# Peptides against a protein of PDB entry 3JWR: the designs that were tried, part 86

Target 1, 323 residues: chain A of PDB entry 3JWR
Amino acid sequence: TRELQSLAAAVVPSAQTLKITDFSFSDFELSDLETALCTIRMFTDLNLVQNFQMKHEVLCRWILSVKKNYRKNVAYHNWRHAFNTAQCMFAALKAGKIQNKLTDLEILALLIAALSHDLDHRGVNNSYIQRSEHPLAQLYCHSIMEHHHFDQCLMILNSPGNQILSGLSIEEYKTTLKIIKQAILATDLALYIKRRGEFFELIRKNQFNLEDPHQKELFLAMLMTACDLSAITKPWPIQQRIAELVATEFFDQGDRERKELNIEPTDLMNREKKNKIPSMQVGFIDAICLQLYEALTHVSEDCFPLLDGCRKNRQKWQALAEQ
Target 2, 298 residues: chain A of PDB entry 3JWR as posed
Amino acid sequence: TRELQSLAAAVVPSAQTLKITDFSFSDFELSDLETALCTIRMFTDLNLVQNFQMKHEVLCRWILSVKKNYRKNVAYHNWRHAFNTAQCMFAALKAGKIQNKLTDLEILALLIAALSHDLDHRGVNNSYIQRSEHPLAQLYCHSIMEHHHFDQCLMILNSPGNQILSGLSIEEYKTTLKIIKQAILATDLALYIKRRGEFFELIRKNQFNLEDPHQKELFLAMLMTACDLSAITKPWPIQQRIAELVATEFWEQGDQVGFIDFVCTQLYEALTHVSEDCFPLLDGCRKNRQKWQALAEQ

## One batch from the design tools (peptide)

Design b1_p25_1_s3 (made by RFdiffusion4, then SolubleMPNN; from b1_p25_1, 16 letters changed)
Fold by OpenDDE base, seed 3:
Structure b1_p25_1_s3 (fold): chain B 323 residues (1-323), chain A 25 residues (1-25)
Amino acid sequence: as target 1 above (323 residues)
Amino acid sequence: SEELRQLEDQLEDFFLGRISAEDVA
């Protein structure tokens, strides 16, 4: 395609020029081509292209395929969300110095997972999928959409001309796919809630050890969630804009719940309760976000900007909730 | 803490809009 030719021929700017190492990064001003260039830079600077012998054209095609398999009519869970998740992962690995704590296969898996974790998202949550009796709900009992996202990821990875993992040994390939699956599944916040207590306790007791395979897996899951939710850490103008996109998608779901399922939506999904957004954001930060970014900062102090951003946005949302 | 549990329950309700309660069980 013309798009592939343009991408493959383009000079990829440095990570510094693209500012993709910044936790404060915003994609709002970037074209789709520029987001793809950023993604190439992430793979390159993490040494993934070299270490796993990726062909440039194959990587370009894969990126474009991933982007194409996000829906354009979804307000939030689209390519830009996946891209921002991956950018946060990149920033955490580089600026947050997490790279030195992980293997190359783990890094490879995390980056692929971040870009792929919401593939073919329909703008509705697992609860809606279940209640609507969607065919996907018959395939999976738990983490329905996350299983679907992984299936889509696997499909793309195995598609002709998109096989960015072709340079891996059989064992490396198996390991990578396992980690990708676990990472994508970890983006189910229900699983996060279930598992986070163990992580926080290990941190609190100063018993956290990345050399332990179970704790490594746990950390990768927590890191995925931290990147997936990283919008909450962004500078206030960016946070506010992203929150509007999230609200739009949630309200669209709520409207569908009323129309299609004849149910009253929860406050989060209820357009009529838009005035509760600030207080709900405070609650979300307190219940889900703060402890995660605190724990992550304990693993690597260089991740502090995520925690600091989260705290600052809490204050901003609280101020709005008091008006 | 009990506060954390209440917050988790509130978030489950909050995210039950995002996450099925059955996925948390």
Scores: peptide ipSAE 0.027, ipTM 0.656, DockQ to the pose 0.108; fails the geometry check
Fold by OpenDDE base, seed 2:
Structure b1_p25_1_s3 (fold): chain B 323 residues (1-323), chain A 25 residues (1-25)
Amino acid sequence: as target 1 above (323 residues)
Amino acid sequence: SEELRQLEDQLEDFFLGRISAEDVA
């Protein structure tokens, strides 16, 4: 395609020029082409292209395929969300110095997972999928959408001309797919809530050890969640804009719940309760986000900007909730 | 804290829908 030719021939700017190492990064000013260029730079600077012998054209095609398999009519869970998740992962690996704690296969898997974790998202949560008796709900009992996202990821990876993992041994390939699956499934907040207590306790007791395979898996899951929720850490103008996108998508779901399911939506999904957004954001930060970024900062102090951003945004949301 | 747990339960309901208590145990 013309798009592929343009991307493959383009000069890829440095990570410094693209500012993709910054935790404060914003994609708002970037074209779709520039987001693809940023993605190439992430793979390159993490040494993934070299270490796993990726062909440039294949990587370009894969990126475009991933982007294409996000829906354009979804307000928040689109390519830009996936891209921002991957950028936060890149920043955490580089600026947050987590790269030094992980294997190349783990890094490869995390980056692929971050870009792929919401593939073909429909702008509705698992509860809606289940309540609407969607065909996907017949395939999976739990983490319905996350299983679907992984299935889409696997489909793309196996598609002709998109096989970015062709340079891996069979063993490396299997390991990478396992980690990708676990990472995508970990973005189900239900699983996060279930598992986070173990992670926080290990940190509190100073018993956390990345050399333990189970604790490694747990850490990768927490890191995925931290990147997936990273909008809450962004500078306030960016946070506000993303919060509006999230609210739009949630209200669209609430409208569909009324129309299609004949139910009253929860406050979070209820357009009529827009005035509760600031207080709900404070609650979300306190219940879900703060402890996660505190724990992540304990593992790597260089991740402090995520925690600091989250705290600052809590203050901003609290101020709005008091008005 | 008990307050945090209640808020967590509320957030589970908000973001994930009613996850059956059996799935969290």
Scores: peptide ipSAE 0.025, ipTM 0.666, DockQ to the pose 0.104
Fold by OpenDDE base, seed 1:
Structure b1_p25_1_s3 (fold): chain B 323 residues (1-323), chain A 25 residues (1-25)
Amino acid sequence: as target 1 above (323 residues)
Amino acid sequence: SEELRQLEDQLEDFFLGRISAEDVA
């Protein structure tokens, strides 16, 4: 395609020029082509292209295929969300120095998972999918959409001309897919709530050990959630704009819940309760976000900008809630 | 503990809009 030719022939700017190492990064002013160029730079600077012998054209095609499999009519869970999740992962690995704590296969899996974790998202949560009796709800009891996202990821990875993992051994391939699956499934916030207590307790007791396979898996899950929720850490003007996108998508679901399911939506998805957004954001930060970024900062102090950003935004939301 | 489970359920209901407690069990 013309898009593939343009991407494959383009000079890829440095990570410094693209500012993709910054935790304060914003994609608002970037074209789709520039987001694809940023993605190439992430793979290159993490040594994934060289270490796993990726062909440039295949990588370009894969990136464009992933982007194409996000819906354009979804306000928040689109390509830009996946791209920002991957950028936060990249920043955490580089600026946050987590790269030195992980294997090349784990890094490869996390980057693929971050880009793929919401593939074909429909702008509705698992509860809606279950209550609407969608066919996917018959296949999976838990993490319905996350299983679907992984299935889409696997489909793309196995599609002709998109096989970025063709340079891996059979053993490496199996390991990578296992980690990708675990990482995508970990983005289910229900699973995060269930598992986070074990992680926080290990940190509190100073017993956290990445050499333990179970603790490694747990850490990768927490890191994925930290990147997926990273909008809450962004500079206030960026945070506000992203919060509006999230609210738009949630209100659209709430409207559909009323119309299609004849139920009253929760406050979070109720358009008539938009004035409660600031207080709900404070509650979300306190209940879900703060402890996660505190624990992540304990693992790597260089991740402090995420925690600091989250704290600053809590203050801003609290001030709005008091008005 | 039962108290922790109830807190998790409340958090899930608030943030995820779920009806089922199966995700916490």
Scores: peptide ipSAE 0.026, ipTM 0.634, DockQ to the pose 0.137; fails the geometry check
Fold by OpenDDE base, seed 5:
Structure b1_p25_1_s3 (fold): chain B 323 residues (1-323), chain A 25 residues (1-25)
Amino acid sequence: as target 1 above (323 residues)
Amino acid sequence: SEELRQLEDQLEDFFLGRISAEDVA
């Protein structure tokens, strides 16, 4: 395609120029081409292209394929969300110095997972999928969408001309896929809630050890969640705009719940409860976000900007909630 | 706090959905 040709022929700017190492990064001003260029730079600067002998054209095609498998009619869970998740992963790996704690295969898997973790998202949560008796709900009992996302990821990875993992040995390939699956499934926030206690306890007791395979897996899951939720850490103007996108998508779901399922949506999904957004954001930060970024910062102090951003936005949302 | 636990449960039930023990393995 012309798009592929344009991408493959383009000069890829430096990470510095693209600002993709910054935790404060915003994609709002970027074209789709520029987001793809950023993605190439992430793979390159993490040495993934070299270490796993990725062909440039194949990588470009894969990126475009991933992008195409996000829906444009979804307000938040689209390519830009996946891209921002991957960018946060990149920033955490580089600026946050997490790269030094992980293997190349883990890094490869995390980046692929971040980009792929919401593939074909329909703008509705697992609860809606389940309640609507969608066919996917018959295939998977739990983490329905995350399983679907992984399936989509596999489909793309195995598609002709998209095989960015072709340079891996059989063992490396298996390991990578395992980590990708675990990472994508970890983005089910319900799973996060179930598992985070173990992580926080290990941190609290100073028993956290990345040399332990189980703890490594746990950490990768927590890191994925931290990147997935990273919008909450962004500078306030960016956070507000992203929150509007999230609200839009949630309200769209709520509208569908009324229309299609004849149910009253929860406050989070209820357009008529827009005035509760600030207080709900505070609640979300307190219940889900703060402790995660605190723990992550404990693992690597260079991740502090995520925690700091989260704290600052909590203050901003609290101020709005008090009006 | 108890309030946070209640919020977590609410999020799990109404926003996130529930997972099985096998799903967390």
Scores: peptide ipSAE 0.024, ipTM 0.660, DockQ to the pose 0.081

Design b1_p25_1_s4 (made by RFdiffusion4, then SolubleMPNN; from b1_p25_1, 13 letters changed)
Fold by OpenDDE base, seed 5:
Structure b1_p25_1_s4 (fold): chain B 323 residues (1-323), chain A 25 residues (1-25)
Amino acid sequence: as target 1 above (323 residues)
Amino acid sequence: SDELAAIEDALEDFFLGKISWDEVP
């Protein structure tokens, strides 16, 4: 209640002051309150508050509810990750000029999805959930955690005092939820790997058309992944620090795999193989990231800073791998 | 059910240069 009162009464700084349009944005120096203020600004500057008649107090409560449903004891997949994903989405929409290519409902859905895409993340991947025979693995065969994240998102959206979508028509509401679900599910890298070939081929053949509903859906999925992975694009000091958080979380999983499952963790999850992080990061960039940001830049040239950042960090990681 | 785990493991192996991309499911 005190936190809500403080947030609701606070003056929300401009996007310029908050630097939330910058692809180089860092949240490291921001308080939780400031991250919430940034989030309000994102909704406001995307005209979502006005267009969908959101009450300020309801939006504030919703933001705080989303933040509360991220775990604090998880090194990387926490509120700050979700916030950074949303900030990258905002920057891509504004500075990357993707806003002009999307409907208001799509923008609304993407922002909600970005903030919600890892809700109640436990600091372990889908493989761990499956191997541990967690109850969630019985509910979903694929994208186990992403389904859970969406369920959490839906729960919050329907909670009393958190209904930021109450101003939507029934049709708009249904459409928005559909897009949110698709966007959250798209953050499963397995799904990304499965679908990205179609996207890249459309770009390569110069056949990409956002007026096609299927291609629109595909683009939204790729955009979500691009924002989710955007840590790899950040200035090197930021990238390095985030990589340490990711490594910490992965090593924590590896420790649990040894202790709870009595298995030797993979190199990615093995703290004893931390010396392989630079080479693994190079491999990750080459296999997953570069083509995505190249394709995104092809859709909108103003997204080039993401690609440039990714390339620069590849060079930095490669230099470390050669030592 | 094991498909996702297999994909993740294959991706790791690829990142480590143990397998080619064509071997990733």
Scores: peptide ipSAE 0.047, ipTM 0.669, DockQ to the pose 0.398; fails the geometry check
Fold by OpenDDE base, seed 3:
Structure b1_p25_1_s4 (fold): chain B 323 residues (1-323), chain A 25 residues (1-25)
Amino acid sequence: as target 1 above (323 residues)
Amino acid sequence: SDELAAIEDALEDFFLGKISWDEVP
């Protein structure tokens, strides 16, 4: 395609030029081509291209395929969300100095997972899928959408001309897919809630050890969630804009719940209760976000900008909630 | 599966402002 030719022929700017090492990164001013260039840079600077012998054209095609398999009519869970999740992962690995704590296969898996974790997202949550009796709800008992996202990820990885993992041994391939699956599934907030207590307790007791395979897996899950939710850490103008996109998608779901399911939406998804957004954001930060970024900062102090951003945004949302 | 479903429901309720975070399992 013309798009592939343009991407494959383009000079990829440095990570510094692209600012993709910054936790404060914003994609708002970037074209789709520039987001793809950023993604190439992430793979390159994490040594994934070299270490796993990725062909440049194959990587370009894969990136474009991933981008294509996000829906354009979804307000938030689109390519830009996946891209921002991957950028946060890249920043956490580089600026947050987590790269040295992980294997190359784990890094490879996390980056692929971050880009792929919401593939073919429909702008509705698992509860909606269950309540709508969607065919996907018959295939999976829990984490319905996350299983679907992984299936889409696997489909793309195995598609002709998109096989970025072709340079891996059979064992490396199996390991990578296992980690990708676990990482994508970890983006189910229900799984996060279930598992986070163990992580926080290990941190609190100073017993956290990345050399333990179980704790490593747990950490990768927490890191995925931290990147997935990283919009909450962004500078306030960026946070506000992203929150509007999230609200738009939630309201669209609420509208569909009314129309298609004949149910009254929850406050979060109720367009008529938009005035509650600030207080709900405070609640979300307190319940879900703060402890995670605190714990992550304990693992690597260089991740502090995520925690600091989250705290600052909490104050901003609280101020709005008090008006 | 049942535990995850309960957590999903609780998360939904939390985001809906029906319950506090402390009430999420």
Scores: peptide ipSAE 0.164, ipTM 0.806, DockQ to the pose 0.666; fails the geometry check
Fold by OpenDDE base, seed 4:
Structure b1_p25_1_s4 (fold): chain B 323 residues (1-323), chain A 25 residues (1-25)
Amino acid sequence: as target 1 above (323 residues)
Amino acid sequence: SDELAAIEDALEDFFLGKISWDEVP
C-alpha cells in the first residue's frame, strides 16, 4: 500500500528527537505516520530489530496492521491509547532502567503486548459485553475483551507479511506468545486488583526477587498495568485532555446502556453526573494508582516521574472536587 | 469469573463512593 511504502521509506528520527523516552510524552501533535515512526524507533532502540532479525518492511506492515485494527470511532481505546501505553513501556524500560532487569524476549513481548492490548476495542467494558449478550461473551467467561485483544494480536502476528516473530526459534516464539498473552490479560483491572496484594507485600517485606519466575510474571503484569494507566501520570494539561476522551467513551457507553439495555448507567458512565468526575478521579488514584507507582518506583527509582505525576494530578483533581 | 465480575462491580461502586475500600473483594 501507499502507506506502507511511505512508512518503509521514511527516515526514522532518533528517540531523543521524538521524545519517546520522556514520561511526560504526548502524542497529541503527532500524525499517524509519526506514531508509526516512533514505534519503529522503540523496536530499534530496544535492540529488538537486530536481536530477532526483523525485516524492516515486515515491521512496518505489522505496525500498520495493528494500527488498522483499532477502531477510529472509539474515543479513547484506540490506536493512540495503545501507542501511549507502548511509549510509557519504552520510557519505563529506557529512562526507568527496567530494560536491565528483563530478558530480550520479555521486552519484545511487552512492547508487542502494549501495542496490541486493546485491539478491536469497541468502546465498551466487559460488563457491557456481558450484559448485552454479545457473541464475545459466549466465547469467554472472564476478561472477555482482553481475550479478544489477544486473539486479534495473534491473528495479526500470523498474517502474511506481518510475521515479525519469524526470526525466533520455536521455543522463543512460544515463550514470547505466553508472555504477550499474560501481559494483555493483566490489563484487566479486576485481575490487577486480585494480584496486586502479593506484589505489594513482596515489596513491603523486601522479598521481591525478579529471579523468581512467578515474581517475574507478577512484575510484568504490574508493569503492564502501570503503562496502561499512565495517562494519570501525565502533565495536567495532557491528563485533562485524556480524561475528557475517557469520559466521552464512558458516556457513550452509558447512553447505549440506557437505549439498548434499558438500564441506568453508573455514575462513571452517566453523562448527567459529569460533575462527579474530579472526585471519582481522586478515588481512582487513591485506590488503584498511587500504590502501584510507589511499588514500581521501589523496584526502579528512575520510575519516580510516574509517581510524581500521579501525585500532582491527585492534587489537581482534589482541588476541582472541592469547588 | 464470577469473582472478577464482582471485583469490577465493587471497583465501580468504590469510585462512586458507594462503598468503602474494605468492602471491595
Scores: peptide ipSAE 0.317, ipTM 0.877, DockQ to the pose 0.508
Fold by OpenDDE base, seed 1:
Structure b1_p25_1_s4 (fold): chain B 323 residues (1-323), chain A 25 residues (1-25)
Amino acid sequence: as target 1 above (323 residues)
Amino acid sequence: SDELAAIEDALEDFFLGKISWDEVP
């Protein structure tokens, strides 16, 4: 396609020029082409292209395929969300110094998972899918959308001309797919809530050890969630804008719940309760976000900007909640 | 599966202001 030709022929700017190592990064001013260029730079600077012998054209095609499989009519869970998740992963690996703690296969899997973790998202949560009796709800008992996201990821990876993993051995391929699946499934907040206690306890007791395979898996899951939720850590103007996108999507779901399911939406998804957003954001930060970024910062002190950003935004939301 | 469903329900109740976070499993 013309888009592929343009991307494949383009000069890829440095990570410094693109500012993709910054935890404060914003994609708002970037074109779709520039987001694809940033993605190429992430793969290159993580040595994934070299170590796994990726062909440039295949990588370009894969990126464009992933982007194409996000819906444009979804306010938040679109390509830009996936891209920002991957950028936060890249920043955590580079600036946050987590790269030195992981294998090349784990890094490869995490980057693919970050870009792929919401593929074909429909702008509705698992509860809606279940209550609407969608066919996907018959296939999976929990983490319905996350299973679907992984299925889409696998489909793309196996599509002709998109096989960025063709340079891997059979064993490396299996390992990579396992990690990708686990990482995508970990973005289900229900699973995060279930598993986070074990992680926090290991940190609290100073017993956390990445050499233990189970603890490694647990850490990768927590890292994925930290990147997926990273909008809450951004500078306040960016955080506000992203919160508006999230609210838009949630309100759209609430409107559909009323119309299609004849139910009253929750406060989070109720357009008429927009004034509760600040207090709900404070609750979300306290319940879900703070302990995660504290624990992550304990594993790597260079991740502190994520924690600091989260704390600052909590203060801003609290101030709005008091007005 | 039942445990995950219970967590999801509790999270929903939390965001609705029906329960405190300490009551979420």
Scores: peptide ipSAE 0.133, ipTM 0.738, DockQ to the pose 0.543

